# Ledger of designs, part 60: peptides against a protein of PDB entry 4N7V

Target 1, 222 residues: chain A of PDB entry 4N7V
Amino acid sequence: TLRSITSPLVAHRLKPIRQKTKKAVVSILDSEEVCVELVKEYASQEYVKEVLQISSDGNTITIYYPNGGRGFPLADRPPSPTDNISRYSFDNLPEKYWRKYQYASRFVQLVRSKSPKITYFTRYAKCILMENSPGADFEVWFYDGVKIHKTEDFIQVIEKTGKSYTLKSESEVNSLKEEIKMYMDHANEGHRICLALESIISEEERKTRSAPFFPIIIGRKP

## One batch from the design tools (peptide; made by RFdiffusion4, then SolubleMPNN)

Design b2_p15_7_s3 (from b2_p15_7, 5 letters changed)
Fold by OpenDDE base, seed 3:
Structure b2_p15_7_s3 (fold): chain B 222 residues (1-222), chain A 15 residues (1-15)
Amino acid sequence: as target 1 above (222 residues)
Amino acid sequence: DFDEEIEELTDEYLK
């Protein structure tokens, strides 16, 4: 099943973007829907041959073939749907479209990993918790130039000297110089606070059923 | 960097 390969994509709170590649244009629309335009080139002109439009919650996929499958010239926005539109639920999506859905999902995941959910200014650093899940990326930009980037898979450190390295195990973290451990401790504290705030704010958001509370900024640069 | 990542993703999934 598609579900065994990927979960429904989640594009909520993401800013609109249109990214052109050689073979496709992938977009997040103002509606927070995700659009994949499959592009072919004929006689030095690019045409959109197929469009997948996915709802912000990833559960509904609308597929159409512009101009009866002949394609529509690539423009600054997706072509309008034709009369021949197919609509699928996530669990009923034909297998032939699974790879394209995965593409859209991975794109959204990438965008989410770069989209601030919580920005928290401490005495020493700007901390940013990103929108991706599970295990949201967490970045710490120390005012003195040190940077720490935490992901689900690794921790990247950039020192004042510009020296950069990646840590993939607890043993490597424990082997850090004492001065770097101090930065890591601060980063971890900021991370803990952001996660706690995320939980609290998300709960309030659920209770109020109002517009999204995120993204938020806490504090200010000293 | 982002553009390159998306291009690589495109090549991976949309061959």
Scores: peptide ipSAE 0.571, ipTM 0.956, DockQ to the pose 0.900
Fold by OpenDDE base, seed 5:
Structure b2_p15_7_s3 (fold): chain B 222 residues (1-222), chain A 15 residues (1-15)
Amino acid sequence: as target 1 above (222 residues)
Amino acid sequence: DFDEEIEELTDEYLK
């Protein structure tokens, strides 16, 4: 099943974006829907041959073939659905579209990993918890130029000298220079605080059922 | 960068 290889994508709170590649244009719309336009080139003109439009919660997929499958000239927005429209639920999506859905999902995950959910200013750094899940990316930009980027898979460190390296194990973290450990300690504390605040704010959102509280900025740059 | 990452994703999933 599709569910066995990916979960429904979640595009809530993401800003609109349109990203062109060689074979596709992938977008997040103002409606927070995700759109994949499959592009082919004919006579030096790019045409949209197939469109997957996915709801913000990932559960509904609308697929259509512009201009009766002949394609529609690539423009600054997805072509309007006119002909050959099919609508599927996530669990009823034909297997032939699974790779394209996965593409959309991975795109959304990438965008989420670069979308601030919580921005927290400390005395020493700008901390940013991102929207991706599970294990949201966490970035710390120290005012002196040091940067720490935490993901589920690694920790990247950029030192004042510009030296950059990636840590993938606890042993590597433990072998860091003491000066770098101080930055790591601060980053970890900021991370803990952001996670705690995320939990508290999310619970209040659930209780109040009001407009989204995120993204949020806490504190201000010194 | 972001553009390169998206291009790589495109090549991976949309062959």
Scores: peptide ipSAE 0.574, ipTM 0.956, DockQ to the pose 0.894
Fold by OpenDDE base, seed 1:
Structure b2_p15_7_s3 (fold): chain B 222 residues (1-222), chain A 15 residues (1-15)
Amino acid sequence: as target 1 above (222 residues)
Amino acid sequence: DFDEEIEELTDEYLK
């Protein structure tokens, strides 16, 4: 099943974006829907041959073939749906579209990993908890130039000198220079606070059932 | 680079 490969994508709270590649244009719309335009080139003109439009919660997939499958010239926005529209639920999506759905999902995951959910200014750094899940990315931009980027899989450190390295184990973290450990300690504290705030705010959001509280900014740049 | 990552993703999934 598709579900065994990926979960429904979640595009809520993501800003609109249109990303052109050689073979596709992938977008997050103002409606927070995700759109994949499959592109073919003919006679130096790009045409959209197929469109997958996925709901913000990932559960509904609308597929259409512009201009009766002949394709529609690539423009600055997806072509309007035609009369030949297929609509599927996530669990009923034909297998032939699974790879394209995965593409959309991975795109959304990438965007989420770069989308601030919580921005927290400390005395020493700008901390950012991202929207991706599980294991949201966490970035710390120290005002003195040090950067720490935590993901589910690794920690990347950029020192003042521009030296960059990746840590993938606790042993490597423990082997850091003492001065870097101080930055790591601060980053970890900021991370803990952001996670705690995320939990508290999410609970309040659930209770109020109003407009989303995220993204949120806590504190201000010095 | 975001653009590069998306291009790689496109090449991976949309052959």
Scores: peptide ipSAE 0.577, ipTM 0.957, DockQ to the pose 0.935
Fold by OpenDDE base, seed 2:
Structure b2_p15_7_s3 (fold): chain B 222 residues (1-222), chain A 15 residues (1-15)
Amino acid sequence: as target 1 above (222 residues)
Amino acid sequence: DFDEEIEELTDEYLK
């Protein structure tokens, strides 16, 4: 099943974007729907041959073929659905579209990893918890130029000198110079606080059922 | 960068 390969994508709270590649244009619309336009070139003109439009919660997929499959000239927005329109639920999506759905899902995850959910200013740094899951990315921009980027898989450090390296194990973290450990300690504390606040705020959102609280900014640069 | 990452995803999934 598709569910055994990937979960439904989640595009809530993401800003609109339109990203053009050689073979496709992938977008997040104002409606927070995700749109994949499959592009073919003919006589130096690009045409949209197939469109997948996916709901913000990933559970509904609308597929259509512009101009009866002849294609529609690439424009600044997806073409309107006119021909061969099909609507599927996530669990009923034909297998031939699974790879394209995965593409959309991976795109959304990438955008989420770069979308701030919580921005927290400390005395020494700007901390940012991102929207991706599981294990949201966490970035710390120290005011003196040091940067720490934490992901589910690694920690990247950029020192004042511009020297950069990646840590993939606890032993490597423990082997850091004392000066760098101080930055890491601060980053870890900021991360802990952001996760705690995320939990508390998410619970309040659940209770109130009001407009989303995220993204939020806590504090200000000194 | 972001553009490069998206191109890589496109090449991987949309062959």
Scores: peptide ipSAE 0.570, ipTM 0.956, DockQ to the pose 0.918

Design b2_p15_7_s4 (from b2_p15_7, 6 letters changed)
Fold by OpenDDE base, seed 1:
Structure b2_p15_7_s4 (fold): chain B 222 residues (1-222), chain A 15 residues (1-15)
Amino acid sequence: as target 1 above (222 residues)
Amino acid sequence: DFDEEIEKLTDEYLK
């Protein structure tokens, strides 16, 4: 099943974006829907041959073939749906579209990993908890130039000198220079606070059932 | 780079 490969994508709270590649244009719309335009080139003109439009919660997939499958010239927005529209639920999506759905999902995951959910200014750094899940990315931009980027899989450190390295184990973290450990300690504290705030705010959001509280900014740049 | 990452994803999933 598709579910065994990926979960429904979640595009809530993501800003609109249109990303052109050689073979596709992938977008997050103002409606927070995700759109994949499959592009073919003919006679130096790009045409949209197929469109997958996925709901913000990932559960509904609308597929259409512009201009009766002949394709529609690539423009600054997805072509309007035609009369030949297929609509599927996530669990009923034909297998032939699974790879394209995965593409959309991975795109959304990438965007989420770069989309601030909580921005927290400390005395020493700008901390950012991202929207991706599980294991949201966490970035710390120290005002002195040090950067720490935590993901589910690794920790990347950029020192003042511009030296960059990746840590993938606790042993490597423990082997850091003492001065870097101080930055790591601060980053970890900021991370803990952001996670705690995320939990508290999410709970309040659930209770109020109003507009989303995220993204949120806590504190201000010194 | 975001653009490069997206291009890579495109090549990976949309052959």
Scores: peptide ipSAE 0.605, ipTM 0.960, DockQ to the pose 0.916
Fold by OpenDDE base, seed 5:
Structure b2_p15_7_s4 (fold): chain B 222 residues (1-222), chain A 15 residues (1-15)
Amino acid sequence: as target 1 above (222 residues)
Amino acid sequence: DFDEEIEKLTDEYLK
């Protein structure tokens, strides 16, 4: 099943974006829907041959073939659905579209990993917890130039000298220079605080059922 | 960068 290889994508709170690649244009719309336009080139003109439009919660997929399958000239926005429209639920999506859905999902995951959910200014750094899940990316930009980027898979460190390296194990973290450990300690504390605040705010959102509280900014740059 | 990452994803999933 599709569910066995990916979960429904979640595009809530993401800003609109349109990203062109060689074979496709992938977008997040103002409606927070995700759109994949499959592009082919004919006579030096790019045409949209197939469109997957996915709801913000990932559960509904609308697929259509512009201009009766002949394609529609690539523009600054997805072509309007006119012909050959099919609508599927996530669990009823034909297998032939699974790779394209996965593409959309991975795109959304990438965008989420670069979308601030919580920005927290400390005395020493700008901390940012991102929207992706599970294990949201966490970035710390120290005012002196040091940067720490934490993901589920690694920790990247950029030192004042510009030296950059990636840590993938606890042993590597433990072998860091003491000066770098101080930055790591601060980053970890900021991370803990952001996670705690995320939990508290999310609970209040659930209780109040009001407009989304995120993204939020906490504190001010010194 | 972001553009390169998206291009790689495109090549991976949309062959």
Scores: peptide ipSAE 0.608, ipTM 0.961, DockQ to the pose 0.895
Fold by OpenDDE base, seed 3:
Structure b2_p15_7_s4 (fold): chain B 222 residues (1-222), chain A 15 residues (1-15)
Amino acid sequence: as target 1 above (222 residues)
Amino acid sequence: DFDEEIEKLTDEYLK
C-alpha cells in the first residue's frame, strides 16, 4: 500500500513556493495545496502534461491532463483543470501515481525542515525548531558564530574557526571538547524548551480550534 | 543548495 511507503503529506502553515526543475514544477499554493506539474519539452517549448494537486492534509489527490493530454504551455502557475479530472483518496490512489506522490511528499518534508515553527532567542543564541516531523530539525545560531544543527539522524557543528563536523552517535557527542559541550548543553536546553512550548501551544490550539498559532517568535535578540 | 536538492529529488522520483 501507499501508506506502507509514506504517510500523507502535511503542508499546513507552509509558505507558497514554486520550484522549477527540468522535469517538473512543484509548488505549494496559497491554499497550502501541493501541486506537481510534470513537464515535457517539445520544439524548445515546455509543456505541462500531467498535474497532481494534493490537499494540504495529503488525503485528497486530484489528477488531470491539461488540454486533453496534449499539454499546456508552462506558465507562472499551474494550468486550470480540464473537464477530465480524477479525484482519489490517499488510500485509493492508483499505484502508477505513487512515485509522484512520494516526490511531492519528500518535497514537502524538505520545505518543512527549513520552515521555522518556533524561534526562541536566548542570551547566547537564536534557536529555531522547524516544522518537519517526526523529530523536527533544530538549529542554534550562537551570537559568537557557533552553529549547531540537530536532525533526527545527526548533529552538525560549525565552530568559530569554521571547522564543521557531523556527530551520529552519543559516543561522538561525549568525545567533544569541553568548550563545545557547553554549546551543546545550551542547545539541548533550548531544544527542550521549544519542545515543551510546542506541546503546550499545540494543546491550546486544539482547544480553541482557531487559526494556527504557529509560527511563533519568543524573545528577541539581545 | 535547496535548488540542487529539489533537482536531485526530481531525478530520483521522476525518471
Scores: peptide ipSAE 0.601, ipTM 0.960, DockQ to the pose 0.903
Fold by OpenDDE base, seed 2:
Structure b2_p15_7_s4 (fold): chain B 222 residues (1-222), chain A 15 residues (1-15)
Amino acid sequence: as target 1 above (222 residues)
Amino acid sequence: DFDEEIEKLTDEYLK
């Protein structure tokens, strides 16, 4: 099943974006729907041959073929659905579209990893918890130029000198110079606080059922 | 960087 390969994508709270590649244009619309336009070139003109439009919660997929499959000239927005329109639920999506859905899902995850959910200013740094899951990315921009980027898989450090390296194990973290450990300690504390606040705020959102609280900014640069 | 990552995804999934 598709569910055994990937979960439904989640595009809530993401800003609109339109990203053009050689073979496709992938977008997040104002409605927070995700749109994949499959592009073909003919006589130096690009045409949209197939469109997948996915709901913000990933559970509904609308597929259509512009101009009866002849294609529609690439424009600044997806073409309107006119021909061969099909609507599927996530669990009923034909297998031939699974790879394209995965593409959309991976795109959304990438965008989420770069979308701030919580921005927290400390005395020494700007901390940012991102929207991606599981294990949201966490970035710390120290005011003196040091940067720490934490992901589910690694920790990247950029020192004042511009020297950069990646840590993939606890032993490597423990082997850091004392000066760098101080930055890491601060980053870890900021991360802990952001996760705690995320939990508390998410619970309040659940209770109130009001407009989203995220993204939020806590504090300001000194 | 972001553009490059998207191009890689496109090449991987949309062959």
Scores: peptide ipSAE 0.598, ipTM 0.959, DockQ to the pose 0.924

Design b2_p15_8_s1 (from b2_p15_8, 8 letters changed)
Fold by OpenDDE base, seed 3:
Structure b2_p15_8_s1 (fold): chain B 222 residues (1-222), chain A 15 residues (1-15)
Amino acid sequence: as target 1 above (222 residues)
Amino acid sequence: DFDKEVEKLVDEYLE
């Protein structure tokens, strides 16, 4: 199943973007829908041969082939859908489109991992909780130059000297020198606070049914 | 590789 290889993408709160690669143009629209335009080149002209338009919650996929499959010249926005449009739910998406959906999902997840959800200024650092899930990325930029980047898979440390390394186990974290442990402790505290605030704010957002509260900035750089 | 291209472009956009 498609679910066995990826979850429905979530593009909520992401800023619009249009990025061209060799094979495709990937866009997040103002509507927060995601478009994958498959591009082919003929006689030095690029054509959009296929479009996957995915809803912001990832659950609906609309597929169309511009000009009956002949392609539409690449422009600054996705071509308008033709009369022959296929619409699928996530669970009913034909397998032939799974890889393309996965690419869209990876793109969105990558963007989310770099999109601030909560920015929290402490006495010593700028902390940023990102939009990706599960296990959102968490970055700490200490004012003295130390940086800590936490992901679900690893912790990256950049020391004042510029020395950088990646920690992938608790034992490696425990082997850090005492000075770095102090930074890690502060980072962990900031992380805890951001997660707590995320929960509280999300709950209030649910209750009010208003426009998104995120992204949010807490505190100010000293 | 598509993934590498996406990563590069995303980095350029978000930096």
Scores: peptide ipSAE 0.081, ipTM 0.733, DockQ to the pose 0.112
Fold by OpenDDE base, seed 5:
Structure b2_p15_8_s1 (fold): chain B 222 residues (1-222), chain A 15 residues (1-15)
Amino acid sequence: as target 1 above (222 residues)
Amino acid sequence: DFDKEVEKLVDEYLE
């Protein structure tokens, strides 16, 4: 099943973006829907031959073939659906479209990993909890130039000297220089606080059912 | 590779 490969993508709160690759254009629209445009070149002109438009919650996939499958000239936005529109739920998506959905999902997840959900300014650093889940990326930009990037899989450290390395195990973390451990401790504290705030704010959102509170900025840059 | 292209473009756009 598709669900065994990926979960429904979530594009809520993401800013519009349009990224062209060799074979496709991937977009997040103002509506927070996600579009994958499959592109082919003919006579030095690029045409959109197929479009997957995915709802912001990832659960509905609309597929259409512009201009009856003949293609529509590539533009600054996806072509509007006309005839022969197919609409599928996530669980009913034909297998032939799974890879394309995965492309969309990966794109969204990458965007989410770069999209601030909580920005927290401490005395020493700018801390950013990103939108991706589970295990949101967490970045700490120390004002002195040190950077720590935490993901679900690793921790990347960039020292003042520009030296960069990746930690993939607890043993490696424990082997850090004492000076770097101080930065790591601060990063971990900032991470804890951001996660706590995320929980509290999300709960308030649930109670009020108002407009989204995220993204949010906490504190001021010194 | 689609993934590499997307990743690179996303990084360039959002950083």
Scores: peptide ipSAE 0.032, ipTM 0.693, DockQ to the pose 0.114
Fold by OpenDDE base, seed 4:
Structure b2_p15_8_s1 (fold): chain B 222 residues (1-222), chain A 15 residues (1-15)
Amino acid sequence: as target 1 above (222 residues)
Amino acid sequence: DFDKEVEKLVDEYLE
């Protein structure tokens, strides 16, 4: 199943973006819907031959073929759907579209990993919890120039000198220089706080059932 | 690589 290889994409709270690649244009619209425009070149002109329009919650996929499949000239936005529109739920999406959905999902996930959900200023650093999931990226920009970037897969450290390295195991983290461990400890604390706040705020957001509370900024730069 | 390309462009977009 599609669900076995990916979860429904989530584009809520993401800013509009349009990214052209060789084979496709991927967009997050003002509506927070996601569009994948499959592009083909013919006679030195790029045409959109197929469009997947995915709802902001990833659960509904609308597929259409511009100009009856002849294609529509690539423009600054997806072509509007007209006739012969197919609509699928995530779990009913035909297998032939799975790769394209994954394409959109990966794009959205990358955007989410760069989209602040919580910005938290500490005495020593600007901490940012990103929107991606599971295991949201967490960045710590220390005011003295040190940077720590935590992902689900690794921790990247950039020291004051510009020296950069990646840690992929707890053993490597434990082997850090003491001075770097201090930064890591602070980063971890900031991370813990952001996760706790995310939980609390999300719960209140659920109860309120109004406009989103995120993104939020906590504190200010000293 | 799609991921690298998009990641680079996303960084530029959001900075």
Scores: peptide ipSAE 0.029, ipTM 0.675, DockQ to the pose 0.104
Fold by OpenDDE base, seed 1:
Structure b2_p15_8_s1 (fold): chain B 222 residues (1-222), chain A 15 residues (1-15)
Amino acid sequence: as target 1 above (222 residues)
Amino acid sequence: DFDKEVEKLVDEYLE
């Protein structure tokens, strides 16, 4: 099943973006829908042959073929839906479209990992919790130049000297130099606070049913 | 590589 290889993408709160690759253009629209335009080149002109438009919650996929499959010249936005539009739910998406959906999902995941959800300024650093889930990326930019980037899979450290290394286990974290452990401790505290705030704010958002509270900035650079 | 290409562009966009 499609669900066994990917979850429905989530594009809520993401800013509009349009990125071209060699074979496709992927976009997040103002509506927070995601579009994948499949591009072919004919006589040095690029044409959109197929479009997958995915709802912001990832559960509805609309597929259409511009100009009856002849293609529409590549422009600064996806072509408008034409005739012969197909609409699928996530669980009913034909297998031939799974790779393209996965492509869209990977793009959204990447964007989310770079999209601030909570920015928290401490006395020593700018901390940023990102939108991706589960295990949101967490970045700490210390004002003295040290940087720590936490993901679900690893922790990257950039020291003042520019020395960079990646930690992939708790054992490696425990073997850090004492001076680096101090930065890690501060990063972990900032991370804990951001996660706590995320939980509290999300609950209030649920209760009020208001416009999204995120992204949020806490404090300011000293 | 798709991830590297998009990551570069996304970083520039959101920076």
Scores: peptide ipSAE 0.046, ipTM 0.727, DockQ to the pose 0.102

Design b2_p15_8_s2 (from b2_p15_8, 9 letters changed)
Fold by OpenDDE base, seed 5:
Structure b2_p15_8_s2 (fold): chain B 222 residues (1-222), chain A 15 residues (1-15)
Amino acid sequence: as target 1 above (222 residues)
Amino acid sequence: SFAEELEKLVDEFLE
């Protein structure tokens, strides 16, 4: 099943974006829907041959083939749905579209990993917890130029000198120079606080059933 | 870059 390889994408709170690649244009719309436009080139003109439009909660997929399948010239937005429209739920999406859905999902995850959910200013750094899940990316921008980027898979460090390296194990983290460990300790504390705040705020958001509380900024830049 | 990451995804899922 599709569910066994991916969960429904979630595009809530994401800003509109349109990104062109060689074979596709992928967009997040103002409505927070996600569109994948499959592009073919003919006589130096690009045409949209197929469109997958996915709801913001990932549960509804609308598929259409512009201009009766002949394609529609690529524009600055997805072509409007015409006559040959198919609508599917996530769980009944035909297998032939699964890879395209996965692409959309991975795109959304990438955008989410770069979308601030919580920004927290400390005395020494700007900390940012991102929207992606599980294991949201966490970035720490120290005011002196040091940067730490934590993901589910690794920790990237950029030192004042510009030297950069990636840590993939606890052993490597433990082998850090004492100076860098101080930055890491601060980053970890900021991360803990952001996760705690996320939990508290999310719970209040659930209780109130109000407009989204995120993104949120805690503190001010010194 | 962001664009490069998306191209990699195209190679993985759309080719």
Scores: peptide ipSAE 0.350, ipTM 0.921, DockQ to the pose 0.886
Fold by OpenDDE base, seed 2:
Structure b2_p15_8_s2 (fold): chain B 222 residues (1-222), chain A 15 residues (1-15)
Amino acid sequence: as target 1 above (222 residues)
Amino acid sequence: SFAEELEKLVDEFLE
């Protein structure tokens, strides 16, 4: 099943974007729907041959073939669906579209990993918790130029000198120079605070059922 | 870059 390969994508709270690649144009619309336009070149002109439009919660997939399958010239927005539109639920999506859905899902995950959910200014750094899950990316931009980027898989450090390295185990973290450990300690504290705030705010959001509280900014640059 | 990462995804899923 598709569900055994990937979960439904989640595009809520993501800003609109349109990104062209060699074979496709992928977009997040104002509606927070995700659109994959499959592109082919003919006579030095690019045409959209197939479109997958996926709901913001990933559960509904609308597929259509512009201009009766002949293709529609690539424009600054997806072509409007007109006729011969197919609509599927996530669990009923034909297998021939699974790879294309996976592409959309991975795109959304990438965007989420770069989309701030919580921005927290400390005395020493700008901390950012991202939207991706599980294990949201966490970035710390120290005002003196040091940067720490935490992911589920690794920690990347960029020192003042521009020296960059990646840590993949606790042993490597424990072997850091004392000066770098101080930055790491601060980053970890900021991370803990952001996670705590996320939990508290999410709970309040659930209770009130109001408009989304995220993204939020806590504090200000000194 | 972001664009390069997306191109990698195209190569992986949309060949």
Scores: peptide ipSAE 0.345, ipTM 0.921, DockQ to the pose 0.879
Fold by OpenDDE base, seed 3:
Structure b2_p15_8_s2 (fold): chain B 222 residues (1-222), chain A 15 residues (1-15)
Amino acid sequence: as target 1 above (222 residues)
Amino acid sequence: SFAEELEKLVDEFLE
């Protein structure tokens, strides 16, 4: 099943974007829907041959073939759906579209990893918790030039000198110089606070059924 | 870059 390969994508709270590649154009629309336009080139002109439009919650996939399958010239936005439209639920999506859905999902994950959910200014740093899940990316930009980037897979450190390295285990973290450990301690504290705030705010958001509370900014740059 | 990452995804999923 598709579900065994990936979960439904989640594009909520993401800003509109349109990114062109050689074989596709992928977009997040103002509606927070995700569009994958499959592109082919004929006589030095690019045509959209197939479009997957995925709902913001990833559960509904609308597929259409512009201009009766002949393709529509690539433009600055997805072509309008034709009368020949197929609509699927996530669990009923034909297997032939699974790879394209995975592409859309990975694109959304990438965008989420770069989209601030919580920005928290401390005395020493700007901390940012991103939208991706599980294990959201967390970035700390110290005002003195040190940067720490935490992901599920690694911790990247950029020192004042510009020296950069990646830590992939706890042992490597424990082997850090004492000076760098101080930055790491601060980063970890900021991370803890952001996670706590995320939990509290998400719970209130659930209770109130209001407009999204995120993204939020807490504190001010000194 | 972001664009390069997406191109890699195309190679992985759309070829």
Scores: peptide ipSAE 0.341, ipTM 0.920, DockQ to the pose 0.919
Fold by OpenDDE base, seed 4:
Structure b2_p15_8_s2 (fold): chain B 222 residues (1-222), chain A 15 residues (1-15)
Amino acid sequence: as target 1 above (222 residues)
Amino acid sequence: SFAEELEKLVDEFLE
């Protein structure tokens, strides 16, 4: 099943974006829907041959083939769906579209990993918890120039000198210089606080059923 | 870059 290889994408709260690649244009619309435009070049002109338009919650996929499958010239926005559109639920999406959905999902995850959910200013750093899940990216920008970027897979450290390295295990973290450990400790504390705030605010958001509380900014730069 | 990451995704899922 598609569900066994990916979860429905979630594009809520994401800003509109349009990114062209060699074979596709992928967009988040003002409606927070996600569009994948499959692009084919013919006679030095790019045409959109297929469009997957995915709802903001990832559960509905609308597929259409512009201009009766002949393609529509690539423009600054997706072509409008017309006749002979197909609409699928996530669990009923034909397998032939799974890779394209995965692309959309990974795109959204990438955007989410760069979209602040919580910005938290400490005495020493600007901490940012991103929207991606599970294991949201967490960035710490120390005011003295040190940067720490935590992902699900690694921790990247950029020192004041510009020296950069990646840590992929707890052993490597434990082997850090003492001065860097201090930054890491602060980053971890900021991370803990952001996660705690996320939980609390999400619960209140659930209760109030109002407009989204996120993104939020906690504190101010000293 | 962001664009490079997206191109990698194209290679992975749309090739």
Scores: peptide ipSAE 0.364, ipTM 0.925, DockQ to the pose 0.883

